# Ledger of designs, part 18: peptides against a protein of PDB entry 3T7K

Target 1, 248 residues: chain A of PDB entry 3T7K
Amino acid sequence: KAEKILARFNELPNYDLKAVCTGCFHDGFNEVDIEILNQLGIKIFDNIKETDKLNCIFAPKILRTEKFLKSLSFEPLKFALKPEFIIDLLKQIHSKKDKLSQININLFDYEINGINESIISKTKLPTKVFERANIRCINLVNDIPGGVDTIGSVLKAHGIEKINVLRSKKCTFEDIIPNDVSKQENGGIFKYVLIVTKASQVKKFTKLINDRDKNETILIVEWNWCVESIFHLNVDFTSKKNVLYQKK

## One batch from the design tools (peptide; aimed at target 1 T22 R64 T150)

Design b2_p14_1 (made by RFdiffusion4)
Pose (drawn by RFdiffusion4):
Order: C-alpha cells, then structure tokens, then sequence
Structure b2_p14_1 (pose): chain A 234 residues (1-94, 102-181, 189-248), chain P 14 residues (1-14)
C-alpha cells in the first residue's frame, strides 16, 4: 500500500535517520506514513536504547525532556531537526526534495552537535564520575540518574537527605572528592557540616540540577561558572 | 497521556 504511494517516484532518498521524537509525535503516525518513512531510511524508536545507535532527534525546540538531554549523548548526534521535516516530507509524498538543512532546531548549532563525536562524555571530561543525589530531586532519581549516566557518570548514590550520615556519602573516585546534587539550602548545610567534620581537608562541590542541565546543553562543564553552584571548597 | 506526562516531567526538570 505504501509501496503504491511510492511507486509513483523514480527514486527515493535515503535519509538514514534513526531518531526519537520529544515534544512531538507522541505515539506514531498512521501505518502508511510509518512504512513510507522506513522506505526512505527514516526509523523512529519509542525510547532510547544504546544499541540502536540513534543519530537524530526531532523536537520543536531545545527541551529539557529526558529524550532531548539524552540525545546529546548520541554517538554521534548527527541531526537535531524540527518536526516540520517529517511534516513537509509526508506532505510532498502524498520528485522528493525535502532537505536536512532547512529544519535545524534553533540554538543547537554545529559546534555543539560536533562535541557528540568526542571520545568522552561531558561529565567524564569534567572528572565527575561518582556523585550523590538527594532523593527528593524533581524528576525523580531514576530519570535524572539515567540522564546523568548517559553523560558519563558511573555511580549515582542516592541520599535520603533527612536520614543520611557521612558514611552514606560516596567519594567521586576517578578533582572534587565529594560531588552532591541537591535541592535545598537545608541540605547544603547538613552536608558541608558532615563532610567538614569527618574529612576536613578534602574538596566538595555542591550544585543544583540546573548545573548539570546547562553543562549538557553546552556539552561542557564550566568550572569557572558560579551559576547553580551552591557551595564549593577547592 | 504520553504528551501530558512528558510535559509534566519537563516542567520538573526546570
């Protein structure tokens, strides 16, 4: 059936996209539209799996969704495209000349896309390997944890902030000895006291979640930035 | 439902 629709074309382009959508196409399209996309070398997965080697993201803009943040750890991310690409493409299909250049997500330039080819992840480059994360983090630890691991963090230690003792805190073994992601000033006081009491001479970095988000959007951890840094001892 | 869940989660990330 989709073949009939496509039989009217002399030649079909191979867009070679393995993509997820975020902020768009939250189910699929109709079955015909889907089979057409595959015939054009466009495959859209429901969720991100490391072994599918996704290279594309469809999104109306830069978004803070798990999918958008993870797309910045594709190996490599080749295309970050507005949904209008698929829309214009299917409109024409129903010769094919829709291109991959008229549909960039504004704010995601080549300089950022290119960093996804780097042989390291953003937090791996920053020597942030093992972190502590408060249990009350907005988005929940499972998701935030998945995003941070997708960006080079190997160990996520979750702290029940009200209950945790110094012994629960894991060092950042790879440089900050202790890295914590927190929500409340009430947590900064408790943690700096605990660590200062028990490991006075060591280094500490305490940041908000937004510090990690900015680092991912830039694919760079800027240690000279005070933005979203709640406490540091270096 | 998926759209609402995504928007809610994105808002928490802010």
Amino acid sequence: KAEKILARFNELPNYDLKAVCTGCFHDGFNEVDIEILNQLGIKIFDNIKETDKLNCIFAPKILRTEKFLKSLSFEPLKFALKPEFIIDLLKQIHQININLFDYEINGINESIISKTKLPTKVFERANIRCINLVNDIPGGVDTIGSVLKAHGIEKINVLRSKKCTFEDIIPNDVIFKYVLIVTKASQVKKFTKLINDRDKNETILIVEWNWCVESIFHLNVDFTSKKNVLYQKK
Amino acid sequence: SKKEEEEELESLFE

Design b2_p14_1_s1 (made by RFdiffusion4, then SolubleMPNN; from b2_p14_1 with E8K S11K)
Fold by OpenDDE base, seed 2:
Structure b2_p14_1_s1 (fold): chain B 248 residues (1-248), chain A 14 residues (1-14)
Amino acid sequence: as target 1 above (248 residues)
Amino acid sequence: SKKEEEEKLEKLFE
């Protein structure tokens, strides 16, 4: 059926998209539409796997979902597109009225607001955002909303190699891991990086660290600090936004 | 539903 539908076009574009969807297409696609999309070089995956070499995300806007956040770690993310791209494409293809010899839909017309070329260009960098920021090992409290697995997975996608989960009520200084990064000539390295959820944790961890490892650098942030860093594909150490405690 | 799950994730990260 897909071949018959597409036969009316003299030339078919090859969009070369390997994509996941978030915040859209919850009901999926019918078999015919999937085949149509496949013929146009658009393959939609249910989940993110590194082996699939994903290069595209469909979403109505910037979202804080796991899929959206991870899409910014694609190598590269070629396109972040609104679902209207697919909708308009399929609509044009299924249209009986338009004697269109060619599909005339430009991907660039469907970019997600806020995901600009500057962000896309950063996904072409050989490093991940937290790698560039010299954050390799982090401490994550176990009561983090969304769960340590989801949060950890996002962080790992963006270059954090080791995630140490802290049991906030039971942890001691010995449970806190250092950020094991070699000192670079340009840029501050925080020895201890922690993601926490509440002020009491800040007080606890700062005390534990300062009592046992005096004068070391500490960065304690909220999850939103990570999210903002991901959205910009840049860590801004000059910003105090979402930073709960910082010792340089 | 998948929608509900994604919405929950979005809200959790706000």
Scores: peptide ipSAE 0.037, ipTM 0.741, DockQ to the pose 0.859
OpenDDE base, seeds 1, 3, 4, 5: peptide ipSAE 0.036, 0.037, 0.037, 0.037; ipTM 0.738, 0.739, 0.739, 0.740

Design b2_p14_1_s2 (made by RFdiffusion4, then SolubleMPNN; from b2_p14_1, 6 letters changed)
Fold by OpenDDE base, seed 1:
Structure b2_p14_1_s2 (fold): chain B 248 residues (1-248), chain A 14 residues (1-14)
Amino acid sequence: as target 1 above (248 residues)
Amino acid sequence: KKEEEEKKLEKEFE
């Protein structure tokens, strides 16, 4: 069926997209449309797997979903596109009125607002955003919204190697792990990095660390600090936004 | 169900 539909075109583009969707296409596609998309070099996957070498995200806008956040860790992310790309493409293909010899849809017309070439270019870097920031090991409170598994999965996708989950009410200093990175001469390395949800945790952890490991560097942030770092594919240590406590 | 789950996750990340 797909071949018959596409036979009216003299030349078919190869978009070379391996994509996931978030905030769109929840019902998926029918078998014919999937086959059409496949013939155009567009493969849509239900879940993110490293083996699939995903290079594209479909979303209506920038989202804070697991899929969207992880898409910025693709190697590289080639395209971040609005769902209207697929919609318009399929509409053009199914149109009986247009004796179109060629599909005339430009991917660049469907870019997600706020995902620019500067962001895309950073996905070609050999390092991840938190790796570049010298954040390898973090402490994460167990009461974080979204859950430690989801948050941890996103953080790992972006270069955090070790996630230590803290039981906020019961934890002691011995439960807090250091950010074990080699002291590079030129980088502000924080020995303790923590993601917390409330001010009481800031007070607790700062006291525990300062009482037991004096004069060490501490970074305590909200989840939004991580999200903004991901959206920019850059950690801005000059910004105080979403930083709850820092000691350099 | 997927949409509801994604919407839930979006809210939880806010």
Scores: peptide ipSAE 0.029, ipTM 0.645, DockQ to the pose 0.892
OpenDDE base, seeds 2, 3, 4, 5: peptide ipSAE 0.028, 0.025, 0.028, 0.028; ipTM 0.642, 0.640, 0.643, 0.643

Design b2_p14_1_s3 (made by RFdiffusion4, then SolubleMPNN; from b2_p14_1, 5 letters changed)
Fold by OpenDDE base, seed 5:
Structure b2_p14_1_s3 (fold): chain B 248 residues (1-248), chain A 14 residues (1-14)
Amino acid sequence: as target 1 above (248 residues)
Amino acid sequence: SKEKKEKELEKLFE
């Protein structure tokens, strides 16, 4: 069926998209449309897997979903597109207007607002954002909204190697792991990096660390600190935004 | 479901 529909076109584009969707196409696509998209070099995956070499995200706007945040870790992210690309493409293909010998849809017209070339270019870097920031090991409180698995998965996609989950009410100093990174000459390495949700946790962890490991560097942030870092594909250590406690 | 978690993340952080 897809072949018959596409037969009216003398030339078919190859968009070469390996994509996931977030905030759109919740009902999926019918079989014919999937086949059509496949013939046009557009493959949509349900989940992010490294083996699929994903290069595209479909979303109506910048979102804070797992898929969107992870898409910024693609190697590279080639395109961040609005769902209207697919909608308009399929509309054109299914159109009964006999006069269309070619598909006339340019993917560059469907870029997500706020995902600019600067962001796209950073996805071509050989390192991940937190790797560049010398954050390898973090402590994450267990009561974080979204869950430790989802948050952890996003952080790992962006270069965090080890995520230590802290049970906020029961944790002791011994439960807190250091950020084990080699002393690099350039930039402040924080020995302890923590993502927390409450002011009480800040008080607790700062006390635990300062009482047992005096004069060590500590960075305590909220999840929004990570999100902003991901959206910019850069960690700004000069900013106090979303930083709850910092000891250099 | 993964989809439910994504929606929850949107609601929590937007």
Scores: peptide ipSAE 0.034, ipTM 0.711, DockQ to the pose 0.486
OpenDDE base, seeds 1, 2, 3, 4: peptide ipSAE 0.032, 0.031, 0.030, 0.033; ipTM 0.715, 0.690, 0.685, 0.717; seed 4 fails the geometry check

Design b2_p14_1_s4 (made by RFdiffusion4, then SolubleMPNN; from b2_p14_1, 5 letters changed)
Fold by OpenDDE base, seed 3:
Parts: C-alpha cells; structure tokens; sequence
Structure b2_p14_1_s4 (fold): chain B 248 residues (1-248), chain A 14 residues (1-14)
C-alpha cells in the first residue's frame, strides 16, 4: 500500500531520522504511515536505546520529560523537530493532487523553538555536559520528584557516572560520597555535589559536611539546575539560579 | 495513559 502511495513521486527524500517522540503521537502511527515514513528514511522508536543510534526527537516544544532531556545526550542530536513535520509530510503524501512530482517538506522549517544550531553543535562534542563540568559523582536525595531511577538515568546519559541515593532522614556524613575528580586548575571542582528538594536538606547536609570535612567545596542544587544545564549543554558556575548552597 | 504519564513527568520535573 505504501509503495503505491509513494509511486506518484519521481524522487523521494531520505531524511535519515532515527527518532523518539515525547508530548506527541501517543497513539502511534498506522502500519501504512510507518511504512511510508520508513521509505523516507524516518524510523520512530518507542524508547531510547543506545544501540539504535538515535539522532532526532519529536516534541511540540522543549519539555522536561526523560526522553527530551536524554535526546540532548544523543551523539549527535541532528534534529529536534515539531510533530507538524510528520503531520504535514503525511498530509502531502496522502494528498490526491496529481501534480506533486516531489515532496516539498524541509526539516529546518520544523525546528523546536529554543533548540538552535548552537545547542545541536554541542551534541557533537566528545564529552557530556556534566563531564565537562567535572561532575562525576553526585548525591541525590531519595524523595526527589520523578524518582531516583528516572532522574538518575537522565544524569547518567549526561555524563554522571555514579549516583549515590541519600536517605535524607537517616543519612550521616559517611553516607555522602565525594565527587572523585582530579583537581584541575580552573576552580570548577566541587568535592561534594548534592541534588536536594528542600531547605531542611540544605541545612542538614551543609552541617554534616562542614562539621566533618571543613573547608571542602560544596555544591547543593535543585533538579532545575541540572535541567537548565542540560538545556544549554553547559554548566554555568557563575549563575546562582537553582543553586541552594555553594562553597568554593 | 502515556500522555498523562509524560505530562506527569513534565510536571514532576517542574
């Protein structure tokens, strides 16, 4: 069926997209449309797997979903596109207007607002955003919204190797892990990095660390600090936004 | 269900 529909075009584009969707296409696609998309070099996957070499995301806008945040870790992310790309493409293909010799849909017309070439270019870097920021090991409170598994999975996709989950009510100083990175000259290394949800945790962890390991560097942030860092593919250590406590 | 789960995830990250 797809071949018969596409046979009216003299030339078919090859978009070379391996994509996931978030905030769109919840009902998926029918078999014919999947086959049409496949013939155009568009493959849509249900879940992110490293083996699939994903290079594209479909979303209506910048989202804070696991899929969207992880898409910024693709190597590279080639395109972040609005779902209207697929919608308009399929509409053009299913149109009975005999005079369409070619498919006239340009990927660049469907870019997600706020995901520009500067962001895309950073996905070609050999390092991940938190790796570049010298954040290898973090402490994560167990009561984080979204759950430690989801949050941890996103953080790992962006170069955090070790996630220590803190039971905030029961934890002691000995439960807090250091960010084990070699001292680099550029002053961006924090010995203790923590993601917390509330001010009482800031008070607790700052006391525990300062009482037992005096004069060490501490970074305590909200999840939003991580999200903003991911969306920019850069950690801005000069910003106080979403930083709850910082000791340099 | 998937939409509600993704929206819930988005809201939980906000």
Amino acid sequence: as target 1 above (248 residues)
Amino acid sequence: KKEEEEEKLEKLFL
Scores: peptide ipSAE 0.028, ipTM 0.705, DockQ to the pose 0.892
OpenDDE base, seeds 1, 2, 4, 5: peptide ipSAE 0.028, 0.028, 0.024, 0.028; ipTM 0.703, 0.702, 0.665, 0.706

Design b2_p14_2 (made by RFdiffusion4)
Pose (drawn by RFdiffusion4):
Structure b2_p14_2 (pose): chain A 234 residues (1-94, 102-181, 189-248), chain P 14 residues (1-14)
Amino acid sequence: KAEKILARFNELPNYDLKAVCTGCFHDGFNEVDIEILNQLGIKIFDNIKETDKLNCIFAPKILRTEKFLKSLSFEPLKFALKPEFIIDLLKQIHQININLFDYEINGINESIISKTKLPTKVFERANIRCINLVNDIPGGVDTIGSVLKAHGIEKINVLRSKKCTFEDIIPNDVIFKYVLIVTKASQVKKFTKLINDRDKNETILIVEWNWCVESIFHLNVDFTSKKNVLYQKK
Amino acid sequence: SEEEEFEKLQEELA
C-alpha cells in the first residue's frame, strides 16, 4: 500500500535517520506514513537504546526532556531536526526534495553537535565519575540518574538527605573528592558539616541539577562558572 | 503526558 504511494517516484532518497522524537509524535503516525518513512531510510524508535545507535532527534526546540538531554550523548548525534521535516516530507509524498538543512532546531549548532563525536562523555571529560544525588531530586533519581549515566557518570549514589550519615557518601573516584547534587540549602549545610567533620582537608563540589543540564546543553563542564554551584572547596 | 509533565517541571525549576 505504501509501495503504491511510492511507486509514483522514480527514485527515493535515503535519509539514513535513526531518531527519537521528544515534544512531538508521541505515539507514531498512521501505518502508511510509518512504512513510507522506513522506505526512505527514516526509523523512529519509541525509547533510546544504546545499541540502536540513534543519530537524530526530532524536537520543536531545545527541551529539557530525558530524550533531548540523552540525544546529546548519541555517538554521534548527526541531526537535530524540527518536526516540520517529517511533516513537509509526508506532505510531498502524499520528485522528493525535502532536505536536511532547512530544519535545524534553533540553538543547537554544529559546534555542539560535533562534540558528540568526542571520544569522551561531558562528565567523563570533567573528571566527575561518582556522584551523590539526593533522593528528593525533581524528576526522580531513576530518570536523572539515567541521563547522568548516559553522559559519563558511572556511579550514582542516592542519599536519603534527612537520614544519611557520612559513611553513606561515596567519593568521586577517577579533582573533587566529593560531588553532590542537591535540592535544598538545608542539604548543603548538613553535607558540608558531615564531610568537614570527617574529611576536613578534602575537596567538595555541591551543585544544583541545573548545573548538570547546562553542562549537557553546552557539552562542557565550565568550572569557572558560579551559576548553579552551591558550595565548593578546592 | 509524563514527558510533558517532566518538561514543564524542568522549565519551572530553570

Design b2_p14_2_s1 (made by RFdiffusion4, then SolubleMPNN; from b2_p14_2, 7 letters changed)
Fold by OpenDDE base, seed 1:
Structure b2_p14_2_s1 (fold): chain B 248 residues (1-248), chain A 14 residues (1-14)
Amino acid sequence: as target 1 above (248 residues)
Amino acid sequence: TKEDELEKLYDELF
């Protein structure tokens, strides 16, 4: 069926998209449309796997979903597109107006607002955002909304190697892991990095660390600090936004 | 889905 539908076009574009969708296409695609998209070089995957070498995200806008956040870790992310690209493409292909010899849809007309070339260019870097920030090991409280598995998976996609889950009510100083990064002479490397949800946790962890490992560097942030860092593919250590405690 | 829950928690509450 797909071949017969596409036979009316003299030339078919090859978009070379390996994509996931978030906030759109919840019902998926019919078999004919999947085959049409495949013939146009558009492959849509249900889940993110590193082996698939994904290069595209479909979403209506910037989202804080797992898929969207992880898409910014693609190597590279080539395109962040609105679902209207697929919708308009399929509409043109299914149109019975025999006179369309070519598909006239430009990917650049469907870019997600706020994902600009500067963001896309950073996905070509050989390092991940938290790797560049010298954050390898973090402490994550177990009561984080969204759950430690989802949050941890996003953080790992962005270069965090080790996630230590803290039982906020029962943890001691010995349960807190250091950020094991070689001290570069000129870089403000934080020995302890923590993601917390409550002001009471800030008070607890600052006390535990300062009582046992005096004068060490501490960074305590909200999840929103990580999200903003991901959206910008840059950690701004000059910003106090979403930073709950900092000791340099 | 866990994804939808994450979106609701972080996009709607903030």
Scores: peptide ipSAE 0.027, ipTM 0.665, DockQ to the pose 0.632
OpenDDE base, seeds 2, 3, 4, 5: peptide ipSAE 0.026, 0.022, 0.026, 0.022; ipTM 0.571, 0.640, 0.662, 0.642

Design b2_p14_2_s2 (made by RFdiffusion4, then SolubleMPNN; from b2_p14_2, 5 letters changed)
Fold by OpenDDE base, seed 3:
Structure b2_p14_2_s2 (fold): chain B 248 residues (1-248), chain A 14 residues (1-14)
Amino acid sequence: as target 1 above (248 residues)
Amino acid sequence: SEEEKLEELYEKLA
C-alpha cells in the first residue's frame, strides 16, 4: 500500500533519520505510515538504545523528559524536529493532488526552538558534557523527583560514570563518595559533587563534609543545574544559577 | 509515562 502511494513521486527524499519521540505521537503511527516513513529513510523507535545509533528527536519544544535529555547525548544529534515535520510530510504524501512530482518538505523548517546549530555541533564532540566538566562520580539523594533511576540514566548518558544514591535521613560522611578525577589537570575539580532537593540536605552534607574533610572542594546543586548544563551541552561554573553550595 | 510525570513535576516547580 505504501509503495502505491509513493509511486506518484518521481523522486523520494532520503532523510536518514533514526528518531525517538517525546511529548508527541503517543498513539504511534499506523502500519502504512510507518512503511511510508521507512521508505523515506525515517525510522522511529520506541526507546533509546545505543545500538540503534539514533540521530534525531521529535518533540514540540524543549522538554525535560528522559528521551529529550538523552537525545542531547546522541553521537551526533543531527536533528531536533517538531512533530509537524511528520504531520506535514504525511499530509503531502496522502494528498490526492495528482501534480506533485516531488516531496517538498525541508527538515530545517521544523527545528525545535532553542536547539540551534551551536548545540547540535557540540554533540559531535568526542566527550560528554559532564566528562568535560570533570564530573565522573556524583552523589544523588534518594528523594529526588523523577526517581534515582531516571535521573541516573540521564546523567550516565551525559558522561557521569558513577552515581551514589544517598539516603538523606540516614547517610553519614562515609556514605558520600568523592569525585575521582585526580588525573585531570585542567579546570575546577570538585572533590564532592551532590545533587540535592532541599536546603536541609545542603546544611547536612556541608556539615558532614566540612567536619571530616575541611579543605575540600564541594559542589551542591539542584537537578535544574544538570538540566541547564545538558541543554547547553556545557557546564558554566561561573553561574550561580541552581547552585546551592559551592566551595572552591 | 514516567517521563511526562517528570516534565510535569518540573513545570510545576518552575
Scores: peptide ipSAE 0.029, ipTM 0.641, DockQ to the pose 0.573
OpenDDE base, seeds 1, 2, 4, 5: peptide ipSAE 0.028, 0.028, 0.027, 0.027; ipTM 0.652, 0.644, 0.645, 0.643

Design b2_p14_2_s3 (made by RFdiffusion4, then SolubleMPNN; from b2_p14_2, 7 letters changed)
Fold by OpenDDE base, seed 5:
Structure b2_p14_2_s3 (fold): chain B 248 residues (1-248), chain A 14 residues (1-14)
Amino acid sequence: as target 1 above (248 residues)
Amino acid sequence: SKEDELEELMDKLA
C-alpha cells in the first residue's frame, strides 16, 4: 500500500499539481503509484476538462498535440514539466537503499525547454490569445489535417467562440461567416478569418469574398499561424509567417 | 496514440 511506502518519510511535499500528460506515460501508472502521487498532491487526468482546473502538463518537449496546445490555455498553467519529474520521484520513493527522511525533488529542475516565465505569465491573463486578437469567429476548411473537431477544440480553448466548417469544394460566399467583433478603436479587426490548407482554397475564398463583399478585411492563414500564436500566447499581425492572404 | 498521430501530422505540415 502507498501509505506503507510513504511512511518512511517524515514529511511529504504537496506539489498541488492537476496535470495531463502528452507524449509520455502511454501505459499509464499502476494503482500504487497513482495513490503515491495523489498523496503527494499530484493528480493526473486522462483528458482536459475545464472543471478540473488543470494547472500542469507533462511532456518531454514542446509538442503540437491537442493536450499540449490546450495546456497553454490553462488558467493559469503553473508548470510544464518533463516526465522525468514523475520518474525520479517514484524512483526515490521506491528506493529502499537511500535512508532519505525527505523527498528531495524540485519541480523547477524539470521544466520543459522553451516554456519560460514569459509564457507562464501570459497564462495568468484574464483573456485568451485569440480573444485579445479580436478573433471570435473563424472559418475552417473541412480537409484540415488533424480534423476539424480537434483543431476546433484547440481554437475554442484559446478564445475562439465560433468555428464555421467550410466544405472547401462546395462552399459559396454565403457559407463564409464574418468575424463578429465590435469595433474597438485600437484593434485591426478582420471581417473574414479563414484557416486553409491549400493555395487553391486561398484563390477560391479571396475570389468569393472580393466578388461579393468588396473592400472588406480578410485574413487567410494556415494552421501553423494558429500554433505559433498559441506558443507565443500572442498574435503578431506584423508577421507574414504562415499568412497566406491578408487584406487590411 | 491519437495524440502521437496528431503530432506527426502536424510536424509533416510544418
Scores: peptide ipSAE 0.032, ipTM 0.680, DockQ to the pose 0.871
OpenDDE base, seeds 1, 2, 3, 4: peptide ipSAE 0.031, 0.032, 0.030, 0.031; ipTM 0.679, 0.677, 0.674, 0.678; seed 4 fails the geometry check

Design b2_p14_2_s4 (made by RFdiffusion4, then SolubleMPNN; from b2_p14_2 with F6W Q10M)
Fold by OpenDDE base, seed 1:
Structure b2_p14_2_s4 (fold): chain B 248 residues (1-248), chain A 14 residues (1-14)
Amino acid sequence: as target 1 above (248 residues)
Amino acid sequence: SEEEEWEKLMEELA
């Protein structure tokens, strides 16, 4: 059926998209439309796997979903597109207007607002955002909204190698792991990096660390600090936004 | 669900 539908076109574009969707297409696609999209070089996956070499995300806007945040770690993210791309494409293909010899849909007309070329270009870098920031090992409190698995998965996609989950009520100093990175001369490395959810945790962890490992560098942030870093594909250590405690 | 994940990820810190 897909072949018959596409036969009216003399040339078919190859969009070369390997995509996931978030915040759209909850019901998926019918078999015919999937086949049509496949013939146009558009393959949509249910989940993110590194082996699939994903290069595209469909979303109505910038979202804080796991898929959206992880899409910014694609190597590279080639396109961040609104779902209207697929909608308009399929609409044009299914159109019975006899005179359509070509598919005329430009990907650039469907870019998600706020994902500009500067962001896209950073996804071509050989390193991940937290790797560039010298953050390899972090401590994550167990009561974080979204759950440690989801949050951890996003962080790992962006270069965090080790995530230590802290039981906020029961943890001791020995449970806190250092950010094991080589000391750079310019002092820009935090020995202890923690993501917390409340002020009481800041008080607890600062005390534990300062009492046992005096004069060490500490960075305690909100989840939003990570999100903003991901959205910009850059860690701005000059900003105090979403930073709850820092000792340099 | 994706929606549930979205809601959780959008929650403000306590």
Scores: peptide ipSAE 0.031, ipTM 0.610, DockQ to the pose 0.371
OpenDDE base, seeds 2, 3, 4, 5: peptide ipSAE 0.026, 0.025, 0.026, 0.027; ipTM 0.609, 0.592, 0.610, 0.610; seed 4 fails the geometry check

Design b2_p14_3 (made by RFdiffusion4)
Pose (drawn by RFdiffusion4):
Structure b2_p14_3 (pose): chain A 234 residues (1-94, 102-181, 189-248), chain P 14 residues (1-14)
Amino acid sequence: KAEKILARFNELPNYDLKAVCTGCFHDGFNEVDIEILNQLGIKIFDNIKETDKLNCIFAPKILRTEKFLKSLSFEPLKFALKPEFIIDLLKQIHQININLFDYEINGINESIISKTKLPTKVFERANIRCINLVNDIPGGVDTIGSVLKAHGIEKINVLRSKKCTFEDIIPNDVIFKYVLIVTKASQVKKFTKLINDRDKNETILIVEWNWCVESIFHLNVDFTSKKNVLYQKK
Amino acid sequence: AEEEEKLEKEFAES
């Protein structure tokens, strides 16, 4: 059936996209539209799996979804495209000349896309390997944790902020000895006291979640930035 | 869609 629709074309381009959509196409398209996309070398997965080697993201804009943040750890991310690409493409299909250049997500330029080819992840480059994360983090620890691990963090230690003792805190073994991601000023006081009591001479970095988000959007951890840094001892 | 938007809003929180 989709072949009939495509039989009218002399030649079909191979867009070679393995993509997820975020902020768009939340189920699929109709079955015909889907089979057409595959015939054009466009495959859209429901969720991100490391072994599918996704290279593309469809999104109306830069988004803070788990999918958009994780797309910045594709190996490599080749295309970040507005949904209008698929829309214009299917509109024409229903010769094919829709191109991969008229549909960039504004704010995601080549300089950032290119960093996804780097042989390291953003937090791996920043020597942030093992972190502590408060259990009350917005988005929940499982998701935030998945995003941070997708960006080079190997160990996520979850702290029940009200209950945890110093012994529960894991060092950042790879440089900050202790890295914590927190929600409340109430947590900054508790943790700096605990660590300062028990490991006075060591280094500490305490940040908000937004510090990690900015680092991912820039694919760079800027240690000279005070933005979203709640406490540091270096 | 609603769950994704809610989660995105949570990611925007300090």

Design b2_p14_3_s1 (made by RFdiffusion4, then SolubleMPNN; from b2_p14_3, 7 letters changed)
Fold by OpenDDE base, seed 1:
Structure b2_p14_3_s1 (fold): chain B 248 residues (1-248), chain A 14 residues (1-14)
Amino acid sequence: as target 1 above (248 residues)
Amino acid sequence: MKEEEELEKLFSQK
């Protein structure tokens, strides 16, 4: 059926998209439209797998969903597109107007607002955002909204190798892991990195660390600090935004 | 899908 629909076009574009969707296309696509998209080089996946070499995300806007945050870790993210790209494409293909010899849809007309070439270019870097920031091992409180598995999965996609989950009410100093990175001369490495949800946790962890390891560097942040770092594909250590405690 | 929407709701600064 798809072949018959596409036969009216003299030349078919190959978009070379391997995509996931977030905040759109909840009902999926019918079999004919999936086949049409596949013939145009557009493959849509339900979930993110590294083996699929995903290069595209469809979303109506910048979102804080797992898929959107992880899409910024694609190698590279080639396109971040509005769902209207697919809608307009399929509409043009299904149009009975006999005179359309070519599909004239430009991907650049459907870019998600706020995902610019500067962001896209950073996804071509050989390192991940937290790797570049010398954050390898973090401590994450167990009561974080969204759950430790989801949050941990996003952080790992962006270069954090080890996530230690802290039982906030019961943890001791021995439960806190150091950020095991080689001391680079420029002093920008935090020995202890923690993501917390409450001011009481800041007070607890600062006390535990300072009582046992008085001269060490500490970074305590909110989840929003990680999100902003992901959206910019850069960690700004000069910003105090979403930083709850810092000891350099 | 419900989890993604929940994640957005949980982390969307109202």
Scores: peptide ipSAE 0.030, ipTM 0.683, DockQ to the pose 0.469
OpenDDE base, seeds 2, 3, 4, 5: peptide ipSAE 0.028, 0.030, 0.029, 0.029; ipTM 0.681, 0.685, 0.685, 0.685

Design b2_p14_3_s2 (made by RFdiffusion4, then SolubleMPNN; from b2_p14_3, 7 letters changed)
Fold by OpenDDE base, seed 2:
Structure b2_p14_3_s2 (fold): chain B 248 residues (1-248), chain A 14 residues (1-14)
Amino acid sequence: as target 1 above (248 residues)
Amino acid sequence: MKEEEELEKLFGQK
């Protein structure tokens, strides 16, 4: 069916999109529309897998979903597009009245607000955002909203190699892992990096670390610190936003 | 779906 629908066009674009969707297309696509999109070089996947070499995200706006946050780790993220791209494309293709011999839809007209070329360009960097920030090993409290698996998966996508889950009520100093990174001259390396949810955890972990390893550097942040770092594809160590405790 | 919506609700801008 798709071939017959597309036969009215003399030339078909190849968009070369391997995409996931978040916050849109909850009901999926019908078989004909999937076939149409495939003929236009648009492949939509249900889940993120590294093997699929995803390069696109569809979303109505910037979202804090797992898929959206992970899309910023694509290598590269070529496009972050509004769902209206697909809607308008399919509408044009299904329209019998359009005298259009060609599909005239520009991907750049459908960019998600706030995902600019500067952000897209950073996805072409050979390193991930937390890798560039010298954050390799983190401690994550077990009571984090969204769950340790989801949060951990996002963090790993962005270059954190090791996630240590802390049982907030039962953990001791020995349960806290150091951020094992080689000292490069130009970056403040924090020996202990922790993501926490509440002030009582800050008090607990700062005490445990300072009592046993008094002279070491500590960074304790909220999840929002990670999210902002991901959205900017840059860690700003000068910002106090979402930083609960910092010892340099 | 539920997990994505939950994440957005938990972390979304009020």
Scores: peptide ipSAE 0.028, ipTM 0.680, DockQ to the pose 0.440
OpenDDE base, seeds 1, 3, 4, 5: peptide ipSAE 0.028, 0.027, 0.027, 0.028; ipTM 0.685, 0.684, 0.681, 0.687

